# Ledger of designs, part 91: peptides against a protein of PDB entry 4N78

Target 1, 186 residues: chain A of PDB entry 4N78
Amino acid sequence: HFQVICRLLGYQGIAVVMEELLKVVKSLLQGTILQYVKTLMEVMPKICRLPRHEYGSPGILEFFHHQLKDIVEYAELKTVCFQNLREVGNAILFCLLIEQSLSLEEVCDLLHAAPFQNILPRVHVKEGERLDAKMKRLESKYAPLHLVPLIERLGTPQQIAIAREGDLLTKERLCCGLSMFEVILT
Target 2, 155 residues: chain B of PDB entry 4N78
Amino acid sequence: MAELQMLLEEEIPGGRRALFDSYTNLERVADYCENNYIQSADKQRALEETKAYTTQSLASVAYLINTLANNVLQMLDIQASQLRRMESSINHISQTVDIHKEKVARREIGILTTNKNTSRTHKIIAPANLERPVRYIRKPIDYTILDDIGHGVKW

## One batch from the design tools (peptide; made by RFdiffusion4, then SolubleMPNN)

Design b2_p14_5_s3 (from b2_p14_5, 8 letters changed)
Fold by OpenDDE base, seed 4:
Structure b2_p14_5_s3 (fold): chain B 186 residues (1-186), chain C 155 residues (1-155), chain A 14 residues (1-14)
Amino acid sequence: as target 1 above (186 residues)
Amino acid sequence: as target 2 above (155 residues)
Amino acid sequence: SKLEEMLKEYEEEL
């Protein structure tokens, strides 16, 4: 599904969706969640020390349950706050999955374009084959496919310009060193 | 353009008219030859004359057809060339627009990105060729583990 | 001249 979404939206659509999601997340964080956090901070015990280990796990749990009783009993926390946090979580997950899907698509595009851009695959050398010979063979095999040099030789100035721009756009992908998800997390 | 116009407006219509006129003339010649053969005391001479007229008529028609056909072919070639040029122009514009749109889109998405802190760990021994951009393939996070957590929104 | 060539071709065929 996310792959289809990525293909359908493209960079433009993804950007728009991400921007809107960021706005929603920001609104949730700065609005309702912040208010609940402030309220929770007010009801949070000022001094909550770890009980003595001698109380055992059940006793410690009861202690914390008692200390956090007001928080646990805060009905709006269970309903509204958790819902908002879920929405934020969903948005984050959505962004992550979109980025992952986009990265996969970009990798595929790069792989498909590689023969045309003088990017040779990593050669698996079988035992007994010379790496250099195999690389040379691959270079020779793909040399006629080098698009930019081909168009520079045969094309019009306009075609050359387009080919160069296209080549650049093909090479420059987000997956090569950029992350949207990190921006979302900050 | 002038050549194409001349072909469309003058040469091809003219050739068609010439063929039509030739048809009517051939009918007259045929009638003449038939009557001449019937009325002539020298049938052999009449036959030879008929053969001569027939040969001339066939040659003229063949010439007219050939000329017309060549003109039509030339017209089609010119039109095909024009279409190819037009197609090339359209493609150029389309590609330019697409590149521009892509650049805009990339700028927009680019502002939503930050550089990945790629830990320099694995020296991709790039062969002497251009440094292959480090493909960051994120391991697919199996979110199915989360399917049982919460309202089970199947994404 | 083209007509003459055509005439000759047809004369040969007859």
Scores: peptide ipSAE 0.019, ipTM 0.659, DockQ to the pose 0.002
Fold by OpenDDE base, seed 2:
Structure b2_p14_5_s3 (fold): chain B 186 residues (1-186), chain C 155 residues (1-155), chain A 14 residues (1-14)
Amino acid sequence: as target 1 above (186 residues)
Amino acid sequence: as target 2 above (155 residues)
Amino acid sequence: SKLEEMLKEYEEEL
């Protein structure tokens, strides 16, 4: 599903969705969640002494339940605050999954474009074959597929310009060194 | 442009008219040849004249058809060339627009990105000394310490 | 070939 969303939205659509999600998350964090946290801090017992070990685990649990009774019974916390936290969590997860899906798509595009851009995979050399000879053979095999040099020889000046720009755009992908998720977490 | 216009407005219509006129003239020639053969005392001479007219008529029609066909083909070639040029121009504009849109989109999404901290995965140099896995010796929890706290009903 | 020759003669007379 996320892969389909990435394909449909493209870079522009993803950017718009991410910006809007960030606005929503910011609004939730700075608004409702912050207010609930402040309220919870006010209601939180100022002095919560650890009960003596002599009361056993059930007694200690009951003690903490009593101390936190006002917080546990705060109905709005369960209905509104937890829902908002779920929304924030879902938004974060959505952003993560979108970035992962986008990265996979970009890697796939890079792999598909590689033969046309003189980017050759490192060939596993079987024992006894010279790596250099195999690489030269591969270079020679894929040389006719190099798009930019081909267009530079056969194309019009306009076609050459478009090919160069297209080549640059194909090489420069977000997955190569950029992260959106890190920005979302900050 | 001038050549295409000349073909469309003058040469092709003119050729069509000429062919139509030729058709009507051929009918007249045929009638003449038939009547001349019937009325002539010298049938052999009349036949030779008919053959000459037939040959001339066929040559004329062939010429008119060939000229018209060549003009139509030339017209189609010019139009095809114009369409190809238009297609090329449209494709160029489309590609330019797409590249521009992509650049804009990338700038927009780029604002939402930060450089991946290539944490130089410090090669965790496996310390040469494989620290012996400290065998977690589970010390048995002595539960006897809890025996004094429970008012256990001596069943 | 004969038809082409006749056509050429006809073109020359036009």
Scores: peptide ipSAE 0.015, ipTM 0.660, DockQ to the pose 0.002
Fold by OpenDDE base, seed 5:
Structure b2_p14_5_s3 (fold): chain B 186 residues (1-186), chain C 155 residues (1-155), chain A 14 residues (1-14)
Amino acid sequence: as target 1 above (186 residues)
Amino acid sequence: as target 2 above (155 residues)
Amino acid sequence: SKLEEMLKEYEEEL
């Protein structure tokens, strides 16, 4: 599904969606969640000492349950605050999955473009074959597919310009060194 | 443009008219030959004359048809060339627009991106000595690193 | 008919 979304939206559509999600997340964090956090801080016990270890895990749990009773019983926390946190979480996950899907699409595009851009795959050399000879054969095989040099030789100046720009755009992909998700976390 | 116009407006219609007129002329020639053969005491001579006229008539018609056909072919070639030029222009515009759109889209998404911190854990201890700027040898992007990310066929 | 006759004569002379 995310792959289809990436294909349909393209870079522009993804950018728009990401921007809107960021706005939503920001709004949730700075608005409702912040307000709930402030409220929770107000009702939070000022002094919460670690209970004695002698009470054991159940006793310690009960102690904290008692200390946090007002927080736990805060109905709006369960219904509204947690829902907002879920929304934020979903947004983050969405962004992550979109980025992953986009990266996959970009990789596929790069792989498909590689023969046309003089990018040769690493060939597994069978025992006894010279790597150099195999690489030369591959280079020779794909040489006619090198698009930019071909167009530079046969094309009009306008076609050459377009081919170069297209080649550049094909090579410069987000997966090569850019992360959207890091910005979102930021 | 002028050549195409001349072909469409003058040469081809003119050729068609000439061919039509040739029909009338051929009919006259045929009538003449028939009458000449009937009236001539020397039928052999009349026949030879008829053969000559027939040959000439066929040659003339063949010439007219050939000329007309060549003009039509030339017209079609010019039109085909014009269409190809138009197609090329449209394609160029389309590609230019697509590239522009892509650039805009990339700018838009680009603002939402940051450089992947390759945590080079190794503190490049700047050697105290001003090492000459190592020319960044563009290592070819090893796309094989990406083989593990996609459902690519593990060879 | 006369033209056909002439044509036939022409064919016979070829």
Scores: peptide ipSAE 0.017, ipTM 0.654, DockQ to the pose 0.001
Fold by OpenDDE base, seed 1:
Structure b2_p14_5_s3 (fold): chain B 186 residues (1-186), chain C 155 residues (1-155), chain A 14 residues (1-14)
Amino acid sequence: as target 1 above (186 residues)
Amino acid sequence: as target 2 above (155 residues)
Amino acid sequence: SKLEEMLKEYEEEL
């Protein structure tokens, strides 16, 4: 699903969605969640000492339950606050999954473009074969597929310009060194 | 452009008119040949003359048709070339627009990105000295040392 | 004479 979304939206659509999600998250964090946190801080016991271990686990639990009774009984915490937190969580997860899906798509694009961009696959050298000979053979094999040099030789100036720009755009992908998710977490 | 215009406006219409005129002339020639044959005392001569006119007329018509056909073909070739050029131009514009859109999109998404902190994987310089696995001789923890610290029930 | 004229027309068209 996320792959399809990435394909449909493209970079622009993804950017828009991410921006809007960030706005939503910000709104939730600075608005409702902040208000609940403030309220919780107000009702939180100012001094909560650890009860004596002699009371055992049940007694300690009852102690904390009593101390936090106002928080536990705060019905809006379970409904609205947790729902908002879920929304934030979902937004974060959504962003992560989109980025991952986008990265996969970009990698696929890079791989598909590689033969045309003079990017040779890593050759597994079998024992006894010279790496250089294999590389040379591969270079020779794929040399006719090098699009930009081909167009530079045969194409019009306009075609050459477009080919170069296209090549650059193909090579420069987010997955090569950029992360959206890190920005979202900041 | 000038050549195409000449073909469309002058050469092809002119060729069509010429063919039409040729048709009317051929009819006259036919009538003449028929009458000449009937009226001539020398039928053999009249026949030879008719053959000559027939051959000439056929040659003329063939020439006119060929010329017209070639002009039409030339016209079509020019038009095809124009269409190809137009297609190329449209494609160029389309590609330019697409590239531009992509650049804009990339800028937009780029704002939402940061450089991946390549955690410099500190090359764990494997210390060259393979510290001989110090055989952890598990010295049995002599728990008897702890016997003196506890308020042990004096058995 | 008419044939000659027609022949001339054909020659001109050729």
Scores: peptide ipSAE 0.018, ipTM 0.663, DockQ to the pose 0.002; fails the geometry check

Design b2_p14_5_s4 (from b2_p14_5, 7 letters changed)
Fold by OpenDDE base, seed 1:
Structure b2_p14_5_s4 (fold): chain B 186 residues (1-186), chain C 155 residues (1-155), chain A 14 residues (1-14)
Amino acid sequence: as target 1 above (186 residues)
Amino acid sequence: as target 2 above (155 residues)
Amino acid sequence: SKLEEMLEEEKKLE
């Protein structure tokens, strides 16, 4: 699903969605969640000392339950606050999954473009074969597919410019060194 | 452009007119040849003259048709070439627009990105001293020590 | 004379 979304939205669509999600997350964090946290802080006991171990686990639990009674009884915490937190979580997960899917798509694009961009696959050399000979053979095999040099040789200046720009755009992908998710986490 | 215009406005219409005029002339020639043959005392000469006129007329018509056909073909070739050029131009514009859109999109998404901190995986230099796996002898937690603290609820 | 005229006209059509 996320792969399809990435394909459909493209970079622009993804950017828009991510921006809007960030706004939503920000609004949730700074709005309702913050208010609930403030309220919770107000109802939190100012002094909560660990009871003596002599009361045993049940006694300690009862003590903390009593101290936190107001928090536990705060019904809105379970409903609205947790829902908002869930929404934030879902948004984060959504962003993560989109980024992952986008990265996969970009990698696939890079792999598909590689033969046309003079990017040779790593050749597994079987025992006894010279790496250099295989590389030369591969270079020779794929040399006719080098699009930019081909267009530079045969194309018009305008075509050459477009080819170069296209090549650059093809090579420059987010997966090569950029992360959106890190921005989301900050 | 000038050549195409000349073909469309002058040569092809002119050729059509010439062909039409030729048709009219051929009819006159035919009438003349018929009358000449009937009136001539030397029918053999008249026949030879008629053959000559017929051959000439056919040659002229053939020439006119060929010229017209060539002009039409030339016109079509020029038009085809123009269409190809237009197509190329449109494609170029389209590609330029697409590249531009992509650049804009990339800028937009780029704002939402940060450089991946390649955490230099500090080679965790495994400390040379293979700390002998301290066999965690799980000392059985003697729960009996807790026996003295529990006020046995006498059920 | 008419034939010559016609021949001349045909030559002009060439």
Scores: peptide ipSAE 0.008, ipTM 0.648, DockQ to the pose 0.002; fails the geometry check
Fold by OpenDDE base, seed 4:
Structure b2_p14_5_s4 (fold): chain B 186 residues (1-186), chain C 155 residues (1-155), chain A 14 residues (1-14)
Amino acid sequence: as target 1 above (186 residues)
Amino acid sequence: as target 2 above (155 residues)
Amino acid sequence: SKLEEMLEEEKKLE
């Protein structure tokens, strides 16, 4: 599904969707979640010391439960906070999955464009074959497919310009060194 | 453009009119030949004259048809060339627009991106003797991102 | 024009 979404939306659509999601997330974080967190901080015990180990794990748990009773009760009563956190989580996951899907599409595009851009695939050299010879063969095989040089030879100046720009756009992909998800996490 | 206009407005219509007129004239010639043959005391001479007129008429018509056909072909060639030029122009514009749109899209999405922490790709120490580093200084498209994709996690 | 010439010749023959 995410692959289809990526294909359908393209860079522009993905950008718009992600921007809107970021706005939503920001709104949730700065609005309701922040307010809940502030309120929770107010009800947090000022001094919560580790009880003596002599009380055992159950006693310690009960102690913390008692100390945090107001927080737990508040959180239970204010389920909206958890819902909002879920929404934020979903948005983050969505962005992650979109980025992953986009990266896949970009890689596919790069792979498809590679023969046309003088990018040779990594050649598996069988035992006994010279890597250089195989590479030369591949270069010779794909040389006629080099689009930009071909158009530079046969095309109009306008076509050459378009080909160069297209080549540049094809090479410059997000997956080559950019991450959207990291921006979302910041 | 002037040539095409001349073909469309003058030469082709003129040729069509000439051909139509030739039809009328051929009928007259035929009638003349028929009457001449009937009225002539020397039928052999009349027949030879008819043959001569027929040959001349056919040659004239053939010439008119050929001229008209050539003009039509020329017209079509000019039009085809114009269409090709228009197509080329449209394609150029379309591609330019697409590139522009893509650039805009790239800028927009680019704002939402940061540099990936390039894991120290272990310099594949190419063994020393590999002479000609085909410096494909290609910024290695870190296709390693695909390494994680190859595990068929069908999302 | 050749046809016209022929017609003119025919008229001369009449």
Scores: peptide ipSAE 0.017, ipTM 0.651, DockQ to the pose 0.002
Fold by OpenDDE base, seed 3:
Structure b2_p14_5_s4 (fold): chain B 186 residues (1-186), chain C 155 residues (1-155), chain A 14 residues (1-14)
Amino acid sequence: as target 1 above (186 residues)
Amino acid sequence: as target 2 above (155 residues)
Amino acid sequence: SKLEEMLEEEKKLE
């Protein structure tokens, strides 16, 4: 599903969606969640001493439950605050999955374009074969597929310009060194 | 452009008119040959004359058809060439627009990106001084101290 | 058809 979304939206669509999600997340964090956190801080017991170890684990749990009873019983916390946190979490996960899917698509595009851009795969040399000879054979095999040089030789100046720009756009991908998710976390 | 216009406005219509006129003329020639054959005492001579006229007429029609056909073919070739040029121009514009849109899109998404900090895995320099594991003696937390504070069910 | 008739008549005159 995320791959389809990435293909459908493209870079521009993804950017728009992410920007809107960031706005929503910001609104949730600065609005409802912040208000609940402030309220929770107000009702938080000012003095919560570690209970004596003599009460054992059950007694300590009961103690903390009692100290936090007002917080736990705050019905709006469960219904509104946790829902908003869930929405924030979903938004973050969505952004992560979109970025991952986009990266996969970009890698696939790079792999598909490689033969046309004079990018040769790493060749496994079998025992007894000269690496140089195999590389030369591969170069010779793929030489006719080099798109930019081919167009430079046979194409019009306008076609050459378009081919060069297209080649550059094909090579420059976000997956090579850029992350969107880090921006979202900040 | 001048050649195409000449073909469309003058040569092809002219050729079509010539063929139509030729049809009318051929009918007259046929009538003449028929009448000449019927009225002639020397039927062999009349037949030879008819053959000559027929051959000449067929040659003329063939010439007219060939000329017209060549003109039509030439017209079609010129039009095909024009269409190819238009197609090339449209494709160029389309590609230019697509590249531009892609560049804009990349700028927009680029604002939402940061460089992947390849955190050089700083060699976790193992702190030289292995702090001796301070044996954390877990003092058992006695929770019985809470027995007096809570409504504990007295067993 | 008229041409055929003429050719047939010519053959008869041979």
Scores: peptide ipSAE 0.008, ipTM 0.642, DockQ to the pose 0.001; fails the geometry check
Fold by OpenDDE base, seed 5:
Structure b2_p14_5_s4 (fold): chain B 186 residues (1-186), chain C 155 residues (1-155), chain A 14 residues (1-14)
Amino acid sequence: as target 1 above (186 residues)
Amino acid sequence: as target 2 above (155 residues)
Amino acid sequence: SKLEEMLEEEKKLE
């Protein structure tokens, strides 16, 4: 599903969706969640000391339950605040999955473009074959497919310009060095 | 453009008219040959003359048809060339627009990106000395050390 | 003579 979304939206569509999600997340964090956090801070016990170890784990749990009773009983926390947190979580996950899917698509594009851009795959050399000979054979095999040099030789100046720009755009992909997710986390 | 216009407006219509006129002329020639053959005392000579006229007439018609056909073919070639040029122009414009749109899209998404921190994974130099696994000697935890810390039940 | 003229006209079209 995410792959299809990436293909349909393209870079522009993904950017728009990400921007809107960021706005939503920001709104949730700075609005409702912040308000709940402030409220929770107000009801937090001013002094919370670690209970004596003699009470054991059950006693310690009961102690903290008692100290946090007002928070636990805060009905809006379970309904509204947690829902908002889920929404934020879903948004983050969505962004992550979109980025991953986009990266996969970009890698596929790069792989498909590679023969046309004089990018040769790493060749597994079988025992006894010279790496150089195999590389030369591959170069010779794919030489006619090198698009930019071909167009530079046979094309019009306009075609050459378009080919160069297209080649550049094909090579410059987000997966090569850019991350959206890091920006989302900040 | 001038050549195409000349072909469309002058050469092809002119060729068609010439061919039509040729038909009329050929009919007259045929009538003449028929009458000449009937009236001539030397039928062999008349026949030979008719053959000569027939051959010439056929050659003329063939020439007219060939000329007309070549003009039509030339017209079609020019038109095809024009269409190809137009197609090329449209394709160039389309590609330019697509590249522009892509650049805009790249800028937009680029604002939402940061450089991947290539954490130079410091080669964790495995310490050369495989410290011999210190035999985990389960020393019984002497809990008596904790007897002084807290309200232990004094037996 | 008329035939010759017609044939000459056809030759001119050649």
Scores: peptide ipSAE 0.010, ipTM 0.655, DockQ to the pose 0.002

